Peptides against a protein of PDB entry 1IK9. Designs and how they scored, part 65

Target 1, 211 residues: chain A of PDB entry 1IK9
Amino acid sequence: MERKISRIHLVSEPSITHFLQVSWEKTLESGFVITLTDGHSAWTGTVSESEISQEADDMAMEKGKYVGELRKALLSGAGPADVYTFNFSKESCYFFFEKNLKDVSFRLGSFNLEKVENPAEVIRELICYCLDTIAENQAKNEHLQKENERLLRDWNDVQGRFEKCVSAKEALETDLYKRFILVLNEKKTKIRSLHNKLLNAAQEREKDIKQ
Target 2, 207 residues: chain A of PDB entry 1IK9 as posed
Amino acid sequence: MERKISRIHLVSEPSITHFLQVSWEKTLESGFVITLTDGHSAWTGTVSESEISQEADDMAMEKGKYVGELRKALLSADVYTFNFSKESAYFFFEKNLKDVSFRLGSFNLEKVENPAEVIRELIAYALDTIAENQAKNEHLQKENERLLRDWNDVQGRFEKAVSAKEALETDLYKRFILVLNEKKTKIRSLHNKLLNAAQEREKDIKQ
Target 3, 195 residues: chain B of PDB entry 1IK9 as posed
Amino acid sequence: MERKISRIHLVSEPSITHFLQVSWEKTLESGFVITLTDGHSAWTGTVSESEISQEADDMAMEKGKYVGELRKALLSVYTFNFSKESAYFFFEKNLKDVSFRLGSFNLEKVENPAEVIRELIAYALDTIAENQAKNEHLQKENERLLRDWNDVQGRFEKAVSAKEALETDLYKRFILVLNEKKTKIRSLHNKLLNA

## One batch from the design tools (peptide; aimed at target 1 E173 L184 N185, target 1 (a further copy) R179)

Design b2_p23_7_s1 (made by RFdiffusion4, then SolubleMPNN; from b2_p23_7, 12 letters changed)
Fold by OpenDDE base, seed 5:
Structure b2_p23_7_s1 (fold): chain B 211 residues (1-211), chain C 211 residues (1-211), chain A 23 residues (1-23)
Amino acid sequence: as target 1 above (211 residues)
Amino acid sequence: as target 1 above (211 residues)
Amino acid sequence: DLDEKLKNSTPSTLGTKAPYVPL
């Protein structure tokens, strides 16, 4: 089961932060449990897949689009643009929310909630879920931090090998050229010596013919 | 101001999860605010640096060691070893906790708390802090994940450059050897040709003398 | 060793003109 808690402000009680909890299995479309609390009282309602479908039909909205809007309203809380307004009557236990657009506001959904007899249990379970989520996220942060430190070490090791490879390539080229020049100069010297011997032999033969 | 919330179980109410909040400035040694809640009622007390010092002295414990034990008890909750037991009287508002060792249990500290008149505000603020901490930890997780993906790309890029450098070094060595062998073989052929000319010239001179 | 490989290099009959290595 997935769960999301968000802060909302009710139009009737704008100074009191309320907490909207939504719990669902796999997809919000399959239905969900909604819980509202002010930190003293709690109200809960179960919304079925059939109710979600009916609300989409009543709005003349495609179900997937409606569920997408429902997700934004119920799981994001008041986003930074106050696009969603929340209303709740403690007397009637009627919860409804509106989407505010520039030129039109419309009701996005409504739910009948029931007052929880033991709100302290719901609040304790909500706080437990928050603390568990904090612990999980902290463990994930520590894991990602250790992984980043590993990747940085591995990068530095490969970088150091690359620099050594570049230097070794340049050193190899320089050494091979030096050795080649030495051997080639020896062969050039031997060729010059043999040419001089050939010239001397030709000059001696020309002297022997001239008596 | 730093804040920590932990789950505790009271010896008197082991089935009811309580939440222990500790809030402090810079160091726990400078004093702290302790808040206990069961999700319906709340109790708060302020503990001064002088009270912490007095409790350390009464225990005949060095202050830094005492603060270290206090931190474990109050900020970890019931660690996996149930080393700390928590007691609270709702009637007297007296909170105390014990450290359980194998051969001895001792009182680690005690505080007089005051019942909060509006527990809902304290509970709302506690839930708000949990939600803010979740959001901060999620943002940090997303940042660390992006950094991890960056470091992995950078590693792959350097690894690919290193492999190209290795291949280029081997190719360079092979190419230089091939070129050098060709030039040396030409010089060896020229040396052999010059030696043969010298031998022929010597044989012709020996014929001219016999003739 | 390069020097031994260069000393023992058999004359390759492959008529590829040696690239002029500027010395």
Scores: peptide ipSAE 0.006, ipTM 0.823, DockQ to the pose 0.003
OpenDDE base, seeds 1, 2, 3, 4: peptide ipSAE 0.005, 0.005, 0.011, 0.006; ipTM 0.824, 0.824, 0.823, 0.824; seeds 3, 4 fail the geometry check

Design b2_p23_7_s2 (made by RFdiffusion4, then SolubleMPNN; from b2_p23_7, 12 letters changed)
Fold by OpenDDE base, seed 2:
Structure b2_p23_7_s2 (fold): chain B 211 residues (1-211), chain C 211 residues (1-211), chain A 23 residues (1-23)
Amino acid sequence: as target 1 above (211 residues)
Amino acid sequence: as target 1 above (211 residues)
Amino acid sequence: DVDEKLMNSTPSTLGTKSPYVPL
């Protein structure tokens, strides 16, 4: 089961933060359980896939688009844009929410809720879920932090090896050229020596022809 | 202000999860506020630095060690080891906790709490803090995940450059040797040609002398 | 040794022109 808790403000009680829990299996389209609490009382309702389909049809909205709007309203809480207005009557237990566009508001959905007999249990379970989610997220943070530190070490190690490889390539090139010049200079000296011997032999022969 | 919420079980109500909130400034040693709730009622007490000091003295415990034990008891919740037992009387509003060692239990601390007049407000604020902590931890997780993905890309890029540098070093060495061999072979050929010319000149001179 | 490898290099029949190695 997937679960999301958000804070909302009711039009009737704007000074009292309410909490909206939505619980579902696989997808919100398959139906969900909604729970509302003010920290003292709680109310719960179940919404079926058929009710979601009917509400999409009544709105003449494509079902995937309607579920996408339900997801924004119910899972994101009152985002910073006040695009969604939440209404609840404690007397009728009727919950409804509107999407506020620039020039039009429309009812996006409505649910009949039932007052929970033991609200303290629902509130305790909600707090437990929040604490579990905090612990899981902290464990994930610690894991990701350790992995970041590992990857940073591994990056520094390979970077240091790369820089050493670059320097070693340049040093190798320089060393090979120095060695080659020494050997080449030896061969050039031998060529010059042989040319001088050949010139001397030619000069001696020219002297021998001239008696 | 720093804050930690933990779940605890009271000896008197072991089937009902209670929540223990501890709030402090800078350090637990400087004093703290304790809040207990069962999701219906709430109780709060303030513990001063002087009370912490007195309790450490009464226990003949070094203050830093005592604060270290308070931190384990009050901030870690009932860890998996049941090392801490929590007791609360709703009648007397007296809260105390014991550290259970293998052969001895001792009272680690005690507090007088006061029943909160508006428990719903305390519960709502507690849930708000949990939701804020979840959001902050999620944002940190997303940041660390993006950094991990960046570091992994940067590592792969440097690793690929390093491998190319190694291969380029080996290729450079091989290419330089091939080029050097060609130049040296040219000089060796010139040396051989000059030696042959010198030998021929010597043979011609020896013929001219015999002639 | 680099010097031995250069000294003992067999005459290559491949390539009539030595590549210009800047020296």
Scores: peptide ipSAE 0.006, ipTM 0.824, DockQ to the pose 0.004
OpenDDE base, seeds 1, 3, 4, 5: peptide ipSAE 0.000, 0.012, 0.005, 0.000; ipTM 0.825, 0.823, 0.823, 0.824; seeds 3, 4, 5 fail the geometry check

Design b2_p23_7_s3 (made by RFdiffusion4, then SolubleMPNN; from b2_p23_7, 14 letters changed)
Fold by OpenDDE base, seed 2:
Structure b2_p23_7_s3 (fold): chain B 211 residues (1-211), chain C 211 residues (1-211), chain A 23 residues (1-23)
Amino acid sequence: as target 1 above (211 residues)
Amino acid sequence: as target 1 above (211 residues)
Amino acid sequence: DVDEKLKNSTPKTLGTKAPYVPE
């Protein structure tokens, strides 16, 4: 079961923060349970897939688009102020919410809730879920932080090896050129020595012919 | 103000999860506020620095060590089962907790609480704090996840550049050796050619002298 | 060209033994 808790303000009680819990199995489209609380009383209702389909049809809205709007209204928590207005009658247990557009507001959904006999149990369970979610997110944060620190070390190590490799490549090229210049200079010296010997031999032969 | 909420079980009500909120300004040692709730009623008490000091003295414990034990008891939440036992009398509003050692239990601290007139407000504020903490931790998780993905990409990019640098260093060495062998072979061929010319010139001169 | 740079390299007598280049 997936669950989302959000803060809402009722039009009838704008100074009192209410909490809207929505729970569902697989998809919001397959139905969901709503729980509303003011921290003293609680109200719960189940919304079926058929009711969601009927509300989509009554609105002349495609079901997937309608469920997308329900998801924004019910799961976003304190979304952008004034986009959704929540209404609840404690007398009739009728909950409804409106989407406010620039020029028109329309009822997006409406549900009959039932007053919970033991609101303290529902409130305790809601606080438990919040604390579990905090603990899970903290553990995930610590894991991601440690992994981030690891990846940063590994990046620094590879970067340092890369810089050393670049420097070593340049040093290798320079060293090889220096060594090869030495060997080439020896061969050039030997070639010059042999040319001088050939010139001397030719000059001696030209002297021997001139007698 | 820092705040921590934890689940506790009272010895008098072991089937009912209670919530212990501890709030403090700078350090737990400077004093703190305790709020206890069962999701219906709430009780609050303020513990001063002088009371903490007095309890440390009464226990013949060094204050920093005592505050360290208070921190474990009051801020760890569901710590290791059975290390701390919590007791509360709804009649006397007396809260106390014990540390359970292998062979002995001792009272670690005790506080007088007062019943809150509007428990719903305290419960709403507690749920609000949980939801704020969830939102902050989720935002931190998303940030750390995106940074982790960035560092992983940056690591892969540097690793791929490093491997290319290694291969390019080996290829450079091989290419330089090949080129230098070609140049050296040209010089060796020229040396051989000059030696042959010297030998021929010497043989011709020896013929001219015999002629 | 690396070959031209090597061919045109002025003979600087660096007094260090030439490394053994295999034949």
Scores: peptide ipSAE 0.000, ipTM 0.821, DockQ to the pose 0.004
OpenDDE base, seeds 1, 3, 4, 5: peptide ipSAE 0.000, 0.000, 0.000, 0.000; ipTM 0.821, 0.821, 0.821, 0.823; seeds 1, 3 fail the geometry check

Design b2_p23_7_s4 (made by RFdiffusion4, then SolubleMPNN; from b2_p23_7, 11 letters changed)
Fold by OpenDDE base, seed 5:
Structure b2_p23_7_s4 (fold): chain B 211 residues (1-211), chain C 211 residues (1-211), chain A 23 residues (1-23)
Amino acid sequence: as target 1 above (211 residues)
Amino acid sequence: as target 1 above (211 residues)
Amino acid sequence: SDDEKLLNSTPKTLGTKAPYVPL
């Protein structure tokens, strides 16, 4: 089961932070359990897939779009733009929420909740879930931090090998050119020496013909 | 101010999870506020630096070691080894905890708590702190995840450059050797041709002398 | 002369297209 707890403000009690818990199986479309608490009292209701479908039909809204609006309202908490307003009557246990747009506000949904007889158990379980979520997220953070440190070391190692490879390529090119220039110069000197010997032999033959 | 919430079990109520909050300024040694809740009632006490020092002296324990034991007992929560046992009387508001070792159990500390008149406010603030901590840890996780993805891309880029550099070094060496062998072979052929011309000129001169 | 061209040839000026004179 998936779960989300959000902090909300009720229009009737704007000075008292309330907590809205939603629990569902895989998708919010298949229905959910809603729990409201003020830290003293708790109220719970179950919303079926049929109720979600009926509310979408009553709104003349496509079901996937309606579920998308439910997800924003019920799972995000109070964003800085009070786009969603929450209302609850403790007497009737009727919970409803509105979407506020620039030019129009409309009711997005409503649920009948039941007062929980033992709110302390709901509150304890809610705090347990928060503490377990903190511990899981801390363990994920420690894992990601260790992985970042590993990736940074691996990057530095490859970077250092790359720089050595660049330097070794330039050094190889320079060394090969130096060695080959030396060998070529020796061959050039030998060719020049052989040409001079040929010229001298031709001059001596021309002297021997001239007695 | 630093804060830690831990889940504990009281010896008197082992079936009911309690929450132990400790709040302090920089170090636990300078004193702390302890808050206990069962999700319905709350109890709070302030422990001064002088009380911590007195309790360490009464135990004949070095203060830094005693504060180290307080930190383990009050901030870790129930570890799997029930090394710390917690006791609370709702009638006297007396909280005490013991350290259980193989051969001996001893009282580690005790505090007088006061029942909070408005426990709902304490519970709401505790849930708010948990939700804020979850949001902060989620933001840290998202940041670390993005950084991991960046570091992995940067590693792949440098690795690909390194492999190209290795291949380019081997290709350069092979190309240079091929080019130099060609030039050297041309010079060797010219040296051979010049030697043959010298031998022929010497043979012709020997014929002219015999003629 | 072709001999001077050969004498002045460098590894940089002789491209990979120098005809392989088989030994």
Scores: peptide ipSAE 0.028, ipTM 0.816, DockQ to the pose 0.003; fails the geometry check
OpenDDE base, seeds 1, 2, 3, 4: peptide ipSAE 0.025, 0.026, 0.024, 0.027; ipTM 0.816, 0.818, 0.817, 0.816; seeds 1, 2, 3, 4 fail the geometry check

Design b2_p23_8_s1 (made by RFdiffusion4, then SolubleMPNN; its pose is not in this set)
Fold by OpenDDE base, seed 1:
Structure b2_p23_8_s1 (fold): chain B 211 residues (1-211), chain C 211 residues (1-211), chain A 23 residues (1-23)
Amino acid sequence: as target 1 above (211 residues)
Amino acid sequence: as target 1 above (211 residues)
Amino acid sequence: SAEAEARRRAAAERLRERLAAAE
C-alpha cells in the first residue's frame, strides 16, 4: 500500500492546517482511502475504481487525465499557486475540491467522509508513518552519501592514474628518442669513418698508378 | 532551533504510542523544551541549562556524559533494546525516565510538564514539521542521487581516457621501435656495403702488388 | 643480432617493471 500525506487549507477554516492522507494499492486509479484531520478530529472515506471511472465520465474527461488531476489535487497539497480549493463541512462530512483556472473554476471531485470515532489512533498512526518515512529517507541519504564519497575517491584514484599515464607516455617518448639518437649518431660516425677510409684508399691507388 | 520527534511507550500506557518532541538551541546542554503527546492531549515543559547541570551533579555524573545519556534517552526513542523506560502521570504531569542496565535501573531525569490547552495546534505543528522534514530529506536525496549519477559518468569518462592512454602508450612504444629498426637497418646495410667496398679495394691492391 | 634483440627486450621489461612499480 502506498500513502501520501499533504497539508491543505479548507475554505471554511483557512487558518487551520488540515492534513489529507491518501492511501492506495499500486495505482490511485484502482481506488483509494482518504483521511482528513485537523489534529483533533479525523474523517475517512473510501473511493472505488468505479466511482473514479464514473466521475471521469460525468466530467467528460479522459480517465488518465482525470486520474492525473486527482493525483495533483490529492497528493501535492497546497502547490505554490492555489490551483486547487478544498472544501469540507463537518456537519455533512462532505468533502469536495475545485480546480481554479484563470477564467473558470470547476469541481474536480467530491467525497462523503465519515467521522472517525478514535481520531487519536488515526493521528498517532499518521505521525508514526511520518517518522518511519523520515527514518527511511535518512537511511537512504546516508547510503547515497557513502556512495558519493566512494565514487569521489574512485574518481580521484583513476584521475591520478590517468595523469601518471600521460606523464609516463611523454617521458617514454622523450627517452626513446634520446636513446635512438645516440645509436644513430654512432652509426653515422661509423659510416663517415668508412667513407673517409674509402676515399683515402682511392687516393693512395691513384698515387701508386702515377711513378 | 533544532528539533527531534521520537516515539516512546509509557509504562502506564504501553499500548499507546506517545510522541516525544525535544527542541533546543544549538546544543541540548543549553536547555530544551520537551513536548509529549498521545495524538489527543499534549504536555510541555522547559528544562534549563542550570537544571541539567544540577541533575548531573546530583547524580555525581560528568556533565558531558550526562548530556550524552539525555541525548540517547530523549532523541533516540525506543532504541532496539528497552534501555530506557518512560513514565508519565497525566494527573501530576510528572515525567521521568530510567536507564535499565543488566543489574540495575536508575532514574536518569524527571520533568514537570504542563497540559497544553490547545493540543490540536501542537499536533498540527508537529505533523507540519514531519512533512517539512520529509520534503527536505527528499530534496537532499534527489540532489545526492544526481550527484552520484554525475560522479559515475565522470568516473567512466576518466576510466575510458585512462584505458586509451595506456593503449596509446603501448602503441607509441611499438611504433617508435619499428620505425627506428627500419632506420637502423638502413644504416647497417650502408655500413656493410662500405665495409665490403673496403675489403674489395684492399684485395685489388694486394693483386696489383703481386702482379 | 639476437643479442641486440635480447637487450631491447630486457630494456623494455625493465621499463615495464619501473612503470608497474610507479603505479
Scores: peptide ipSAE 0.000, ipTM 0.798, DockQ to the pose 0.005
OpenDDE base, seeds 2, 3, 4, 5: peptide ipSAE 0.000, 0.000, 0.000, 0.000; ipTM 0.800, 0.800, 0.800, 0.799; seeds 2, 3, 4, 5 fail the geometry check

Design b2_p23_8_s2 (made by RFdiffusion4, then SolubleMPNN; its pose is not in this set)
Fold by OpenDDE base, seed 2:
Structure b2_p23_8_s2 (fold): chain B 211 residues (1-211), chain C 211 residues (1-211), chain A 23 residues (1-23)
Amino acid sequence: as target 1 above (211 residues)
Amino acid sequence: as target 1 above (211 residues)
Amino acid sequence: SAEIEERREEARKKLQELLEKAK
């Protein structure tokens, strides 16, 4: 079961933050359980997949698009732009919400809720879920932080080795060339010396022939 | 202001999860506000730095050690080991908690609470704080996750460059040696050829002199 | 690092041997 709790403001009670809990299996399209609370009272309703399909048909909206709008309305809470307006009558237990566009507001959905007999139990369970979610997210944060620190150390180690390898390559290349030049120059000097000896020997022979 | 919410079980109502909120400025030693709720009723009390000091003195415990135990009791909730037992009387509004050791249980602290007139407001604010904490932790998790993915990519990139640098160094070294050997062998062959020419010229000269 | 240094030292030795054979 997936679950999301959001804060909302009811048009009827704009000064009192309400909490909207939505619970569903795998996809919101499969239906969901909605719970509304003001921290004293609670109301619950179940919305079936067939009701979602019927609401989409009544709106002449493609089901996937409708479920996408439903997800934005019910799982995000009222975004900072007041894109969704929530209405609830405590007398009729009728909950409806509207999408506010520039030129047109339209009803996106409506549900009959039932007053919970023991709202304290629902509120306690809601708080427990929040605390569990906090604990899970904290554990994940600690894990990710340790992993980041590890990855950063590993990156620094490889970077340092890479820089040493580059410097090592350049130093090796320079040293090899210097040594090579020294040996080549020695061989060139020996070749020149031998060539000069050959020239001298040829000149001496030419002198000996000329008597 | 720092704040921690924990779930606790009262000895008087072991089947009903209670929530213990503690709020303090910088350090728990400076005093704190404690709020207890069962999701229907709420109770609040303020504990001063002087009361904490007096409780430490009455226990004959060093203040820093006492505050350390207080922090474990009030901010951790009942750990899995039932190390702390919480008691509350709704009639007297007297809250006390005990530390359970192997052979000795002792009272760690006690506070008079007052019943909150509007518990729904306290509960709503508590839920709001939980939702805000969830949102902050989620944003941190998303950031850390993206950073982990970045660090992992950067590590792989540097590792790949390092491996290429190592291979390039080895290839360069091998190529330089091969080229060096070729040039050296050419020079050695020329030296040998010139030496043979000198020997032949000397032998011819010796023949010409004997002739 | 040690393996790279060891290969460097081996390479230096090989070059030195080649240089000595080149006298």
Scores: peptide ipSAE 0.014, ipTM 0.809, DockQ to the pose 0.005
OpenDDE base, seeds 1, 3, 4, 5: peptide ipSAE 0.012, 0.014, 0.013, 0.011; ipTM 0.808, 0.807, 0.808, 0.808; seeds 3, 5 fail the geometry check

Design b2_p23_8_s3 (made by RFdiffusion4, then SolubleMPNN; its pose is not in this set)
Fold by OpenDDE base, seed 5:
Structure b2_p23_8_s3 (fold): chain B 211 residues (1-211), chain C 211 residues (1-211), chain A 23 residues (1-23)
Amino acid sequence: as target 1 above (211 residues)
Amino acid sequence: as target 1 above (211 residues)
Amino acid sequence: SEERKRREEEARKKLQELLEKAK
């Protein structure tokens, strides 16, 4: 089961933060349980897949688009621009919400809730879920941090090896050239020596022909 | 201000999860505000640095060690081994907690609390803090995940450059040796040619002397 | 990166000049 808790403001009680919990299986389209609380009282309702389909039909909206709007309204809260308005009557236990656009507002959905007999149990369970979620997210953060530190070390190690490889390539090239020049100079010296011996032999032969 | 919420079980109400909130400035040693709730009622007390010092003295414990025990008791909850036991009287508003070791249990501290007149406000604020903490931790997780993905890409890029550098070094060495051998062979051929010319000149001179 | 490529190219040029002078 998936679960999301959001802060909402009711039009009837704008000064009191309410909490909207939505719980569902796999997809919100398959139905969900909605719970509203003010930290003292709680109200719960179950919404079926058939009710979601009926609301989509009543709105003349494609079901996938309608479920997309429900997800935005019920799982993100109002958002920073008050795009969604929430209404609840504690007397009738009727909950409805609207999408507010620049030039048009429309009712997105409505649900009948029931007052919970033991709201403290619902509130305790909600707090427990929040604390569990915090602990899970902290464990994920610590894991990601350790992995990030590992990757940074591994990056520095490879970077250092790369820099050493570049320097070693340049040094090898320079050393090979120095050695090559030395051997070439020895061969050039030997060639010059042999040329001088040939010149001397030719001069001696010219002297022997001239008796 | 720092804040921690923990789940605790009271000896008097073991079936009902209670929540212990501790709020402090910089260090727990400087004093703290303790809030207890069962999701319906709330109780709050303020503990000063002087009260912490007095409790340490009454226990004949070094203050730093005592504060260390307070931190373990009040900020981690009971832990998996029920090392800490919590007691609260709703009538007297007296809260006390014990450390349970294998062979010895001792009272670690005690605080007088006051019943909060509007517990719903405290509970709403507590839930808001949990939701804010979840949002902050989610944002940190997303940031760390993106940074982890960045570091992994950067590592792969440097690794690929390193492998190319190694291959380029080996290729350069091989190419330089091939070029060197070619030039050396040219010089060796020239030396052999000059030696043959010298041998021929010597043989011709020996013929001219025998003539 | 560009400065490294320039140094590699200069080293290659200097090599070519040294090889030509060694001919």
Scores: peptide ipSAE 0.024, ipTM 0.813, DockQ to the pose 0.006
OpenDDE base, seeds 1, 2, 3, 4: peptide ipSAE 0.005, 0.014, 0.014, 0.013; ipTM 0.807, 0.812, 0.811, 0.811; seeds 2, 3, 4 fail the geometry check

Design b2_p23_8_s4 (made by RFdiffusion4, then SolubleMPNN; its pose is not in this set)
Fold by OpenDDE base, seed 3:
Structure b2_p23_8_s4 (fold): chain B 211 residues (1-211), chain C 211 residues (1-211), chain A 23 residues (1-23)
Amino acid sequence: as target 1 above (211 residues)
Amino acid sequence: as target 1 above (211 residues)
Amino acid sequence: SAERREREERARKKLLERLKKAE
């Protein structure tokens, strides 16, 4: 089961933060449980897949688009632009919400809720869920931090090896060229010496022929 | 201001999860505000630095050690070993907690709380704080995840450059040695050729003298 | 950079040409 709690403001009680809990299985389209609380009272309703389908049909809206609007309204609260407004009558237990556009506001959905007999239990469970979520997120954060530290160490190690490899390559090239030049110069000197000996021998032979 | 909310169980009401909120400035030693709630009622008390010091003295415990025990008791709840037990009288508003060791249980601290007139406001604020903490932790997790992905890319890039550098070094060494051997062999062949020409010239001169 | 590799390769070629001319 998935769950989301959001803060909302009721048009009738804009000074009192309300909490909207939505619980669902896999997809919001398959139905959900909605719980509203003001920290003293709680109200709950179950919304079926058939009700969602009927509301989409009544709106002449494609079901996937309608569920997308429900997800934005119910799981994010009003949103940063107050695009969604929430209304609730404690007397009738009727909950409805509207999408506000520039030129038109329209009712997006409506549900009958029931007052919870023991709101304290619902509130305690809601707080427990929040605390569990905090603990889970902290554990994930600690894990990601440790992984970041590991990756940074691994990066530094490879970077250091790379720099050493570059330097070693340059040093190797320089050393090999220096050694090669030395040996080549030695061989060139020997060739020149032998060539001069041949020239001298030829000149001596030419002198011996001229007596 | 720092804040921690924990779940606790009261000895008098072990079936009902209570929430213990502690709020402090910089250090718990400087004093704190404690709030207890059952999701319907709330009780609050302020604990001063002087009260903490007095309780440490009354226990004949070093203040830093005492504050360390307070931190464990009040910020972690009972803990995994039920080392801390909590007691509260709704009638007297007297809150006290004990540390349970193998051979002895001792009172660690006690506070007089006051019943909050509007518990719904305290509960709403507590839920708001939990939701804010969840959002902050989610944002941190998303940041750490993006950083992990960046570090992994950077590691892969350096690793690939390192491998190319190693291969290029080995290829360079091999190529330089091959070229060096070729040039050396050419020079050795030229030296041998010149030496043979000198030997032949000497033999011809020896024939001409005998002649 | 590609330019450094080209400079190194040019330097290498010049060194090889000097080695050949000294043949």
Scores: peptide ipSAE 0.000, ipTM 0.799, DockQ to the pose 0.005
OpenDDE base, seeds 1, 2, 4, 5: peptide ipSAE 0.000, 0.000, 0.000, 0.000; ipTM 0.800, 0.799, 0.798, 0.799; seeds 1, 2 fail the geometry check

